# Designs tried in a protein design run: peptides against a protein of PDB entry 5HOI. Part 105

Target 1, 351 residues: chain A of PDB entry 5HOI
Amino acid sequence: FRYMPFSPAGTPFGFTDRRYLTMNEVGYVSTVKNSEQYSITVSFFDVGRFREYHFEDLFGYDLCFLNEKGTLFGQSKTGQIQYRPHDSIHSNWTKIIPLQAGERITSVAATPVRVIVGTSLGYFRSFNQFGVPFAVEKTSPIVALTAQNYRVFSVHYSQFHGLSYSLSELGTSSKRYYKRECPLPMSLPNINSDMKKDANLDYYNFNPMGIKSLFFSSYGDPCIFGSDNTLLLLSKWRSPEESKWLPILDSNMEIWKMSGGKETTDIHVWPLALAYDTLNCILVKGKHIWPEFPLPLPSEMEIRMPVFVKSKLLEENKAILNKKNEIGADTEAEEGEEDKEIQIPVSMAAE

## One batch from the design tools (peptide; made by RFdiffusion4, then SolubleMPNN)

Design b1_p15_1_s2 (from b1_p15_1, 8 letters changed)
Fold by OpenDDE base, seed 3:
Structure b1_p15_1_s2 (fold): chain B 351 residues (1-351), chain A 15 residues (1-15)
Amino acid sequence: as target 1 above (351 residues)
Amino acid sequence: KRKEFAERVKKLLEE
């Protein structure tokens, strides 16, 4: 096993000189090899909100995280990170993360208020949006990170224990754990079954954990999309004893149903984000499970959210409405949506 | 949403 740099929905170069460093609901970051240099482009889906920009990368950034305020770049081997605000009001900043011999930055995340760096030795480094350090914590080896506001979802790997996850909040004075290195019930890529297609070997070498993406939902629930093409959502994470992973979507099964039961082995879902009950994704046609160039327009896949997730959303919406009503804003809420059952992936229902 | 997505999947199967 080798620790590889992870970025949400990042793609390999394959046989090309170009790849996506990351993509999400905000946009996509691409890099093109140009001799000893790289050209990076930061593109947005909402072209009215943001202007596309590019720059020359002399460092060979292999880590990226895009948010609504800026882009974080990282170089896994050198420890260099760069934050680039999308606006011209805030300055770019660069920092070198001290790495031990053989240590790699494995993942980076950025919110408008926090920057997080995770390493192959399990160093968790937190900064503010200006690169001012808060803390260094030693955890199990970090393989993936995402963040929303002050919350961080981290995935850890141990050769002995497999995958684990943490959910934490990075306050101004302290880190709070909601979950700390708990087992993550995600299937790892099966080298023997999946490697029958040459295209899958290239992807495995790029991403040996098979984590296509991880993100927070619009409701702030941690989501992960693995090699099995199942979307897992962490429900009830505020109640440690009630917290559970929910297989809220089998994307292969949904594509198969939508085809009318035809062979869909060349249609792939590439996850971007979960907004309410809708997976924002790229539909990919071809041998590669990842999007090529040019990037297809995002697609919206409706998820039949489990009733208990909907009830929690109704409670959170009522709590938001009650807080708004305490602030004196009359907004009528429409009541009308039906009971949605949990869809268990066929792969998980056969175990 | 679901109908439009299904139509897009069908279109990709015809390509």
Scores: peptide ipSAE 0.425, ipTM 0.924, DockQ to the pose 0.636
Fold by OpenDDE base, seed 1:
Structure b1_p15_1_s2 (fold): chain B 351 residues (1-351), chain A 15 residues (1-15)
Amino acid sequence: as target 1 above (351 residues)
Amino acid sequence: KRKEFAERVKKLLEE
C-alpha cells in the first residue's frame, strides 16, 4: 500500500496527457501536461455565475479542492499549496506545508472559511481562507478530506485497523469532534476481482482506497462513494450512539434497473454531490470507470432516501430557511447554530 | 428526475 494524493472525484491520467484534478457540483478542474509544466483550467457548470479561468502550473499540483469561492491546489511531495479565489477581487496566496521525510500531503479541502491539509503521517493542519494557521493536530494517517463551512469529514487509514473516519467542527478557538477515528464500514477495492481489467489496475494505482468521492450533502451529512459504487450517508452524527452509515444508493443496481435489466458493465456513475434526494453525477460510458474528455453534462439521479433521513433533512432545511428569513441582510452570522438534536421518532426505524 | 435519468441510461446503452 502507498499513500496517494486524493481529491474528490479526481481522475487518473491513464494513457492521456490530461485528467480532472477534482470535480463537484460547482465545476471541474482539469490539468494538461505540457512538457515539464501543466496547464490547469477551472471550469464551472453554472457559466452564468462563474467565469472559467486557467493558469500555468510549474509545480505539478496533484491535489485540488473546488468550492463556490475558490480553488485550493496542493503538491503532495513538496507541500506547496495555493488558494485561488474565483473572483479577481481577492488575491491568490501560496504556502509551503512543512513535511517530514517521506511525508506526503494526501488530501486538501477548502471552504469559504477554512483550508484543511491532511498528510500521510496524520498531520491535520487547519487554516482560514487567507492561509492563516489555526492548529496542527496529529491523527491517524489521513487519506481523504472534505469540508463544508466549518465541518470537516476526514478518512483515515491504518494497516491494522483499516479505514476510520472523523467528523469535526473547526470553530474560531477550538476543534470539536462529533466523531473521532470511528470505524468506516466502506468496502476497499478487491484487488483479485477488480484487477482483471487493466483500467481497474490503473485506477487502483491512482486511488488505492477506491474512494471515488466524498462530500457533505446539502444537509451537511457526510457522504462517501467507494469502489463498490455504493453511496454511504452518515446519519444521526450529532447523536454519537445513534450515528450510522446508511447505504442510500447502490448505483450499479439502480443503473441496472433503469436499463430494464440489460447488461450495464460499461455504464458507470461518477459522483459529484448529493443535493437533497438527488445525486449529482456524471454518467460515464466506456472501459474506464471515470469520465474522459470532454466532460459529459452532469446527470441527476433521484435517491430513495430512507424515510427517517428524509424527515430530518426536511426539518433541517426548514430551520435553515427560517434562519435565513429571520436574519435580515445586514446581521453578521452569529455562531449560534443551536445543534437542536433532531429526535427522530422511534416509529420510523421499522419501515 | 428518475424518468429523465432512466432515459439517459437507456440512450447510453443504445450508443
Scores: peptide ipSAE 0.428, ipTM 0.929, DockQ to the pose 0.584
Fold by OpenDDE base, seed 5:
Structure b1_p15_1_s2 (fold): chain B 351 residues (1-351), chain A 15 residues (1-15)
Amino acid sequence: as target 1 above (351 residues)
Amino acid sequence: KRKEFAERVKKLLEE
């Protein structure tokens, strides 16, 4: 087993000179090999909101996290990180993370208010958006990170215990755990069955955990999309005893249904984000399960959320709307069609 | 949404 640098929805080089470092609902970051250097491009799906930019990377950044305010880059071996705001108002900053012998940065995350660095030895390093450090914590080895506002979703790996997760909030004075190194019921890639296809071996070597992406939903629920193409959502995480992972989407099954029951073995979902009940994703056709170049336009897959999840999400939305109305923000309440029959996902109906 | 996604899947299967 080898700890590999993870970025949300990052793709391998394969046999090409280019790959995606990361992609999400905001955009996509690509890197191209140019002899001994790399050219990085930060592209956006909303071209009206942000201008695409590029720069020469002399360090070989292999970690990336994109948010609405900037892009965090990291070099897994050297410990260098760079934050690049999308605007010209804020300056870029660079920092070297001290690494022990054999330690690697395995994942980085950034929000408008926090920067997080996770390592193969389980060092959890937090910073503000300006690279000012907070406390360093020792955890189980970190294999993936994502963050939204002050919240961090971390995935950990132990050779003895497999995958675990933590959910924490990085306040101004302290870190709070909602979940701390709890079992993560995600299937790992099966080396023996799936590796008969060279393309699956290449992806496994790039991402041994098979975590295609992890993100927070628009409602702030942790989501993870594994090698089994199942989207897991962490429900009721505010209540530690009631918290559970919900398999809210089998993407292979949904593609198969949408095809009319045709063979869909060459059609793949590449996850970007979960907005309400809609998975934002790239539809990929071909041998490789990841998108190539040029990047196809994102697609919206409607998720048949379980009734109890949708009701809670509707209550949280009503509570957010009521708070906005109390603050005097004229949010025209689009009367969303309340009465759409919530069909239970077939993955839950097969019990 | 669902119809458009299904049309995209069908189009990809015909290519």
Scores: peptide ipSAE 0.426, ipTM 0.924, DockQ to the pose 0.609; fails the geometry check
Fold by OpenDDE base, seed 2:
Structure b1_p15_1_s2 (fold): chain B 351 residues (1-351), chain A 15 residues (1-15)
Amino acid sequence: as target 1 above (351 residues)
Amino acid sequence: KRKEFAERVKKLLEE
């Protein structure tokens, strides 16, 4: 096993000089190899909200995370990271992460308020949006990261225990764990069956965990999309004893049903984000399971959540609102920007 | 949404 740099929905070069470093609901980051340098382009799906930009990369960034405020880049071997705000009002910053011999940055994540770096030795490094460090924690080896606001979803790998996950909140003074290195019930790529196709071998060498992407839903629930094309959602994560992974979508089965039961072996779902009950994805046609160039327009796949799961998610979100209102009454603590909990529109309960 | 997605899948199967 080799630790590879992971970015959400990143694609391999394959036999081409270009790849996607990352993509999500905001946009996509591409890199093109030009001799010894790279040209990076940051593109957006909402062309009215954001201006596309490009720059020359002399470092060979192989890690990327895109959010609504900026793009984080990383170089897995050198430990260099760069944050580039989308707005020109805010300055770019660069930092070198100290790496031990053989250590690699394996994943990076960024929100408008936090930057996170994970390594092959399990160093979890947290920063603010300006690159000021908070803490360094030693965990099991980190293979993937995503973050939303102050919350981090991390995937860990142990040779003895396989995949685990953590869910944590990076407050101003301390890190809180909701889940700490709990077993992750995700299927790993089957080397023996799938390696008969050269295209699957190339993807496995790029991403040996088969994690196509991980993200938070619009409700703030951790989601992961593995090599089996199943979307897993972590339900009830605020209740340690009730927390469970829900297989909310088998994308292969849904594509097969939508085809009318035809062979769909050349149609692939590439995950971007989960917005309410809709998976934003790229539909890929061809031999490769990942999108080529140019990037197709995103598609919206409606998830038929069982009524009981939708109702429980709504009850969990109401119970959270009530607990925040009970805790908010007694502490005159400082005017930190209210985490605007996305009020679920009442209208989605009736369909 | 679901109908439009199914139409897009069918179109990709005909290409």
Scores: peptide ipSAE 0.425, ipTM 0.927, DockQ to the pose 0.576

Design b1_p15_1_s3 (from b1_p15_1, 8 letters changed)
Fold by OpenDDE base, seed 3:
Structure b1_p15_1_s3 (fold): chain B 351 residues (1-351), chain A 15 residues (1-15)
Amino acid sequence: as target 1 above (351 residues)
Amino acid sequence: NRKKLAERIQELLAE
């Protein structure tokens, strides 16, 4: 086993000179080898909201995280990170993360308010969006990171205990844990079965954990998509005793159903994001389980969310809205019965 | 949504 740089939905070079550094619901970041240099392109799905841009990479960035405000780049061996806002209002910044001998940056994440760096020795480094450091914490070795607003979902690896996860909130003065190094019930890649296909060996060498992506849902729930092509969602994480991983989508089963029960062994799901009750993904046909160039248009796969997750999220969002209104408005705004029950379409209850 | 996904899968199966 080797610690490899991880980025959400990143692809290997394979036999090509180009790969995706990362992709999500916002867009995709590609890199092309130009002799000893790289050309990086940041592309967006919403071409009306964002303008594609490119730059020359002299450092060989192998880590990336894309959000709605900017792109974070990292070099796993040198410890260099760069944040590039999508707008011209904010300046780019570069920083070197101090690494010990043999330490590597394994993952980076960025939100509009936080930058996070995780390492192979378990150093968790937090910064603001301007690269000002908050803290350094020692954890188990970090293999993957994602973040939304102030929340961080981290995946850890131990040779003795396998995969674990943490869920934390990075406030202004302190880090709060909702979950701290709890067991992650994700299946690791099966070396003996998957290595029969050369394409699977190339991907395993690139990503030995088989984590295709991890993200927060639109509701702020941690999601992970492993090598088994199952989407796991962390439900009820605010209640430590009630928190559980839910297998909300078997993507291979869904592709098989949608084919009409045909052989679909060459059709692959590449995860981007979870928006409400739909997995945004790329459908990939061929030998490689990852998208090649050009990138196909995203597809949406419906998930079977347990009814109880939608109702509690509505109640919590109503309670958060009501608490915000109690602090602000002495105004007698009428009791409009917008108890729009999110009618779960009856079609999901009948299969 | 589901219809578009099924159509896209059939397109990919025909390639």
Scores: peptide ipSAE 0.515, ipTM 0.944, DockQ to the pose 0.568
Fold by OpenDDE base, seed 2:
Structure b1_p15_1_s3 (fold): chain B 351 residues (1-351), chain A 15 residues (1-15)
Amino acid sequence: as target 1 above (351 residues)
Amino acid sequence: NRKKLAERIQELLAE
């Protein structure tokens, strides 16, 4: 196993001089090789809200994270990171992350308020949006990061324990864990079955964990999309004992149904984001499971909770409502509105 | 949404 630089929905070069560094609901970041240099372009889906920009990259950035306020870049080997606000009013900043011999930056994430750097040795480094450091923590080796506001979803890898995940909140004074290095029930790529197709080997060499993307939903739930093309959502993460991964979409089965039961082995889902009850994604046709150039327009795929899980969620939501009605008589505790567990909308129950 | 997705999948299957 080799630690590779991971970015959400990033694509390999393959046989081309260009790739996507990252993509999500905001936009997509591309890089083109030009001799020893790279040209980076930051493009947006909402062309009315954001202006496309480009710059010359002399460092060979291989890590990227895009948000609504800026783009974070990283170089996995040198430890250089750069934050570029989309607004020209705010200044770019660059920093070198100190790396030990053989250490690599494996993932970076950025929100409007936090910057996170994870490494192959399990150094978790947190900063504010201006690159001021908060802390350095030693964890299990980090293979992927995403973040929303103050929350961080991290994926870890151990040779002995496989994949684990953490969910943490980066407050002003301290880091809180909701989940700390818990088992991640995601299937790893099966090398032996897929090795017969050269295109799958190229992707495996680029991303040996098969994590196509990870993100937070619009409701703030951690989501992961693996090599099995199943979207997993972490439900009830505020209740450590009740928290579970829900398989909310089998994208291969959904494509097959929507085709009318035709062979769809050459149609692939590339995940961008989960907005409410829809997976925002790119539909890709061809031998490669990733989008090429030009990028197709995004599609929306409705999530379908398994009927058995749906029935349990309805019973559990009724039980929570009944408990809240029994406890809700006396204490006007101003628990801030932000931490209310957004009940999965009843609309998911009606089909 | 579902109709648009079905149309896009049929377009891709016809290519």
Scores: peptide ipSAE 0.514, ipTM 0.944, DockQ to the pose 0.603
Fold by OpenDDE base, seed 4:
Structure b1_p15_1_s3 (fold): chain B 351 residues (1-351), chain A 15 residues (1-15)
Amino acid sequence: as target 1 above (351 residues)
Amino acid sequence: NRKKLAERIQELLAE
């Protein structure tokens, strides 16, 4: 087993000189190998909101995380990280993460307020958006990270215990755990069954955990999409005793149903994000389970959330609204975090 | 959404 650099929905080079470093609902980051250097392009799905940009990468960034405010890059071996705001008003910054002998950065994540670095030795490093360090924590070896606002979803791997996960909040003063190194009931890639096709071996060598992506839903629930093409959502994570993983989408079964029961063995879902009750994804046809170039347009796949999850999310949103209305009566101007009311657009249910 | 997705799957199956 080798710890490989992980980025959400990142693709291998395969037999090409180009790959996606990461992709999500915001956009996609590609890298092209040019002799000893790389050309990186940051592209966006909303071309009206963001302008595509590119730069020369002399470091060979193999880690990436894209958000609405910027892109975090990392080099797994050297420990170099770079944050590039999408807006030219904010300066890029670069930092070297100190690595021990044989240590690798395995994943990076960035929000508008936090930067997180995870390593193969289980060092969890937190920074603000300007690269000012908050803390260093020792955990089990980190294999994947994602973050939303102040929340971090981390996946850990132990040779003895398999996959675990943590869910934490990175406040200004302290880290809070909602979940700490709890078992992750995700199936690992089956080397013996799936490796009969050379294309699956290349992907396994790139991503031995088979985690195609992990993200937070639009409601702030941790999601993971494994090699079994099942979308798992962590429900009730605020109540540790009630917390459970829900298989909310079998993407292979959904493709099969929508085909009219045809053979769909060469059609693959590549996950981007979960927006409300739809998985934003790329449909991939061919020998490779990952998107090639050019990137196809995203597709939306309806999920089957249990009624109890949808109702509880609505109740939690209503409770947040009611608390805001109660706090709005007492005059002390605490800078209330604008929990933007995620109005579910009624139009998405009708198309 | 579901109709668009079904159409896209049929397009991919025809390739």
Scores: peptide ipSAE 0.515, ipTM 0.944, DockQ to the pose 0.524; fails the geometry check
Fold by OpenDDE base, seed 1:
Structure b1_p15_1_s3 (fold): chain B 351 residues (1-351), chain A 15 residues (1-15)
Amino acid sequence: as target 1 above (351 residues)
Amino acid sequence: NRKKLAERIQELLAE
């Protein structure tokens, strides 16, 4: 096994001089090799909200994370990271992460308030959005990271225990764990069965874990999309005893149904984000399981929420509505910005 | 959403 740099929905070069460093619901970051340098372009799906920009990369950034406020870049071998705000009001900053001999940055994540760096030795480094360090923690080797607001979803790999995950919150003074190095029930790529196709070997060499992407849902639930093309969602993570991984979408089965039961072995789902009950994704046709250039328009794929999750969400929404109606009487108390659990609209439960 | 997804899959199958 070799630790490779991971970015959410990143693609290999293949036989081309260009690839996607990352993509999500905000946009996509591409890099083009030009001799000894790279040209990076940051593109957006909402062209009215954001302006596309480009720059020359002399460092060969192989890690990227895109959010609504900026783009984080990283170089896995040198430890260089760069944050570029989308707005010209905020300055770009660059930092060198100290790496030990043979250590690599394996993943980076950025939110409007946090920057996270994970390494092949399991160093978890946290910063604010200005690159001011908070802490360094030693964990199991990190293979993937994503973050939303103050929350971090990390995937770890051990030769002895396989895949694990952590879910943590990065406050101002301390890190809180909701989950700490718990078993991750994701299937790894099968080298012997899948490697008969050259395109699968190229992808495996780029991403040995087969994690196509990981993200938080619009409700703040950790999601992971593996090589089996199944979307897993971590449900009830606030309740440690009730927390479980839910297979909420088999994308191969959904494509097969939508085709009318035709052979669809050349049609692939490339995951971007989960918004409510819909997977935002790129549909890819061809030999490669990843999108090429130009990037197709995103498609929306409905997930199948398990009946028990719909029922509990309806009960929790009723309980929240009832509590709001009871508290509506007396106290003007400045109750802080508690995590408003986004209510699923009742209309989505009835179809 | 579902109709648009079905249409896009049929377009891709016809290519």
Scores: peptide ipSAE 0.515, ipTM 0.944, DockQ to the pose 0.577

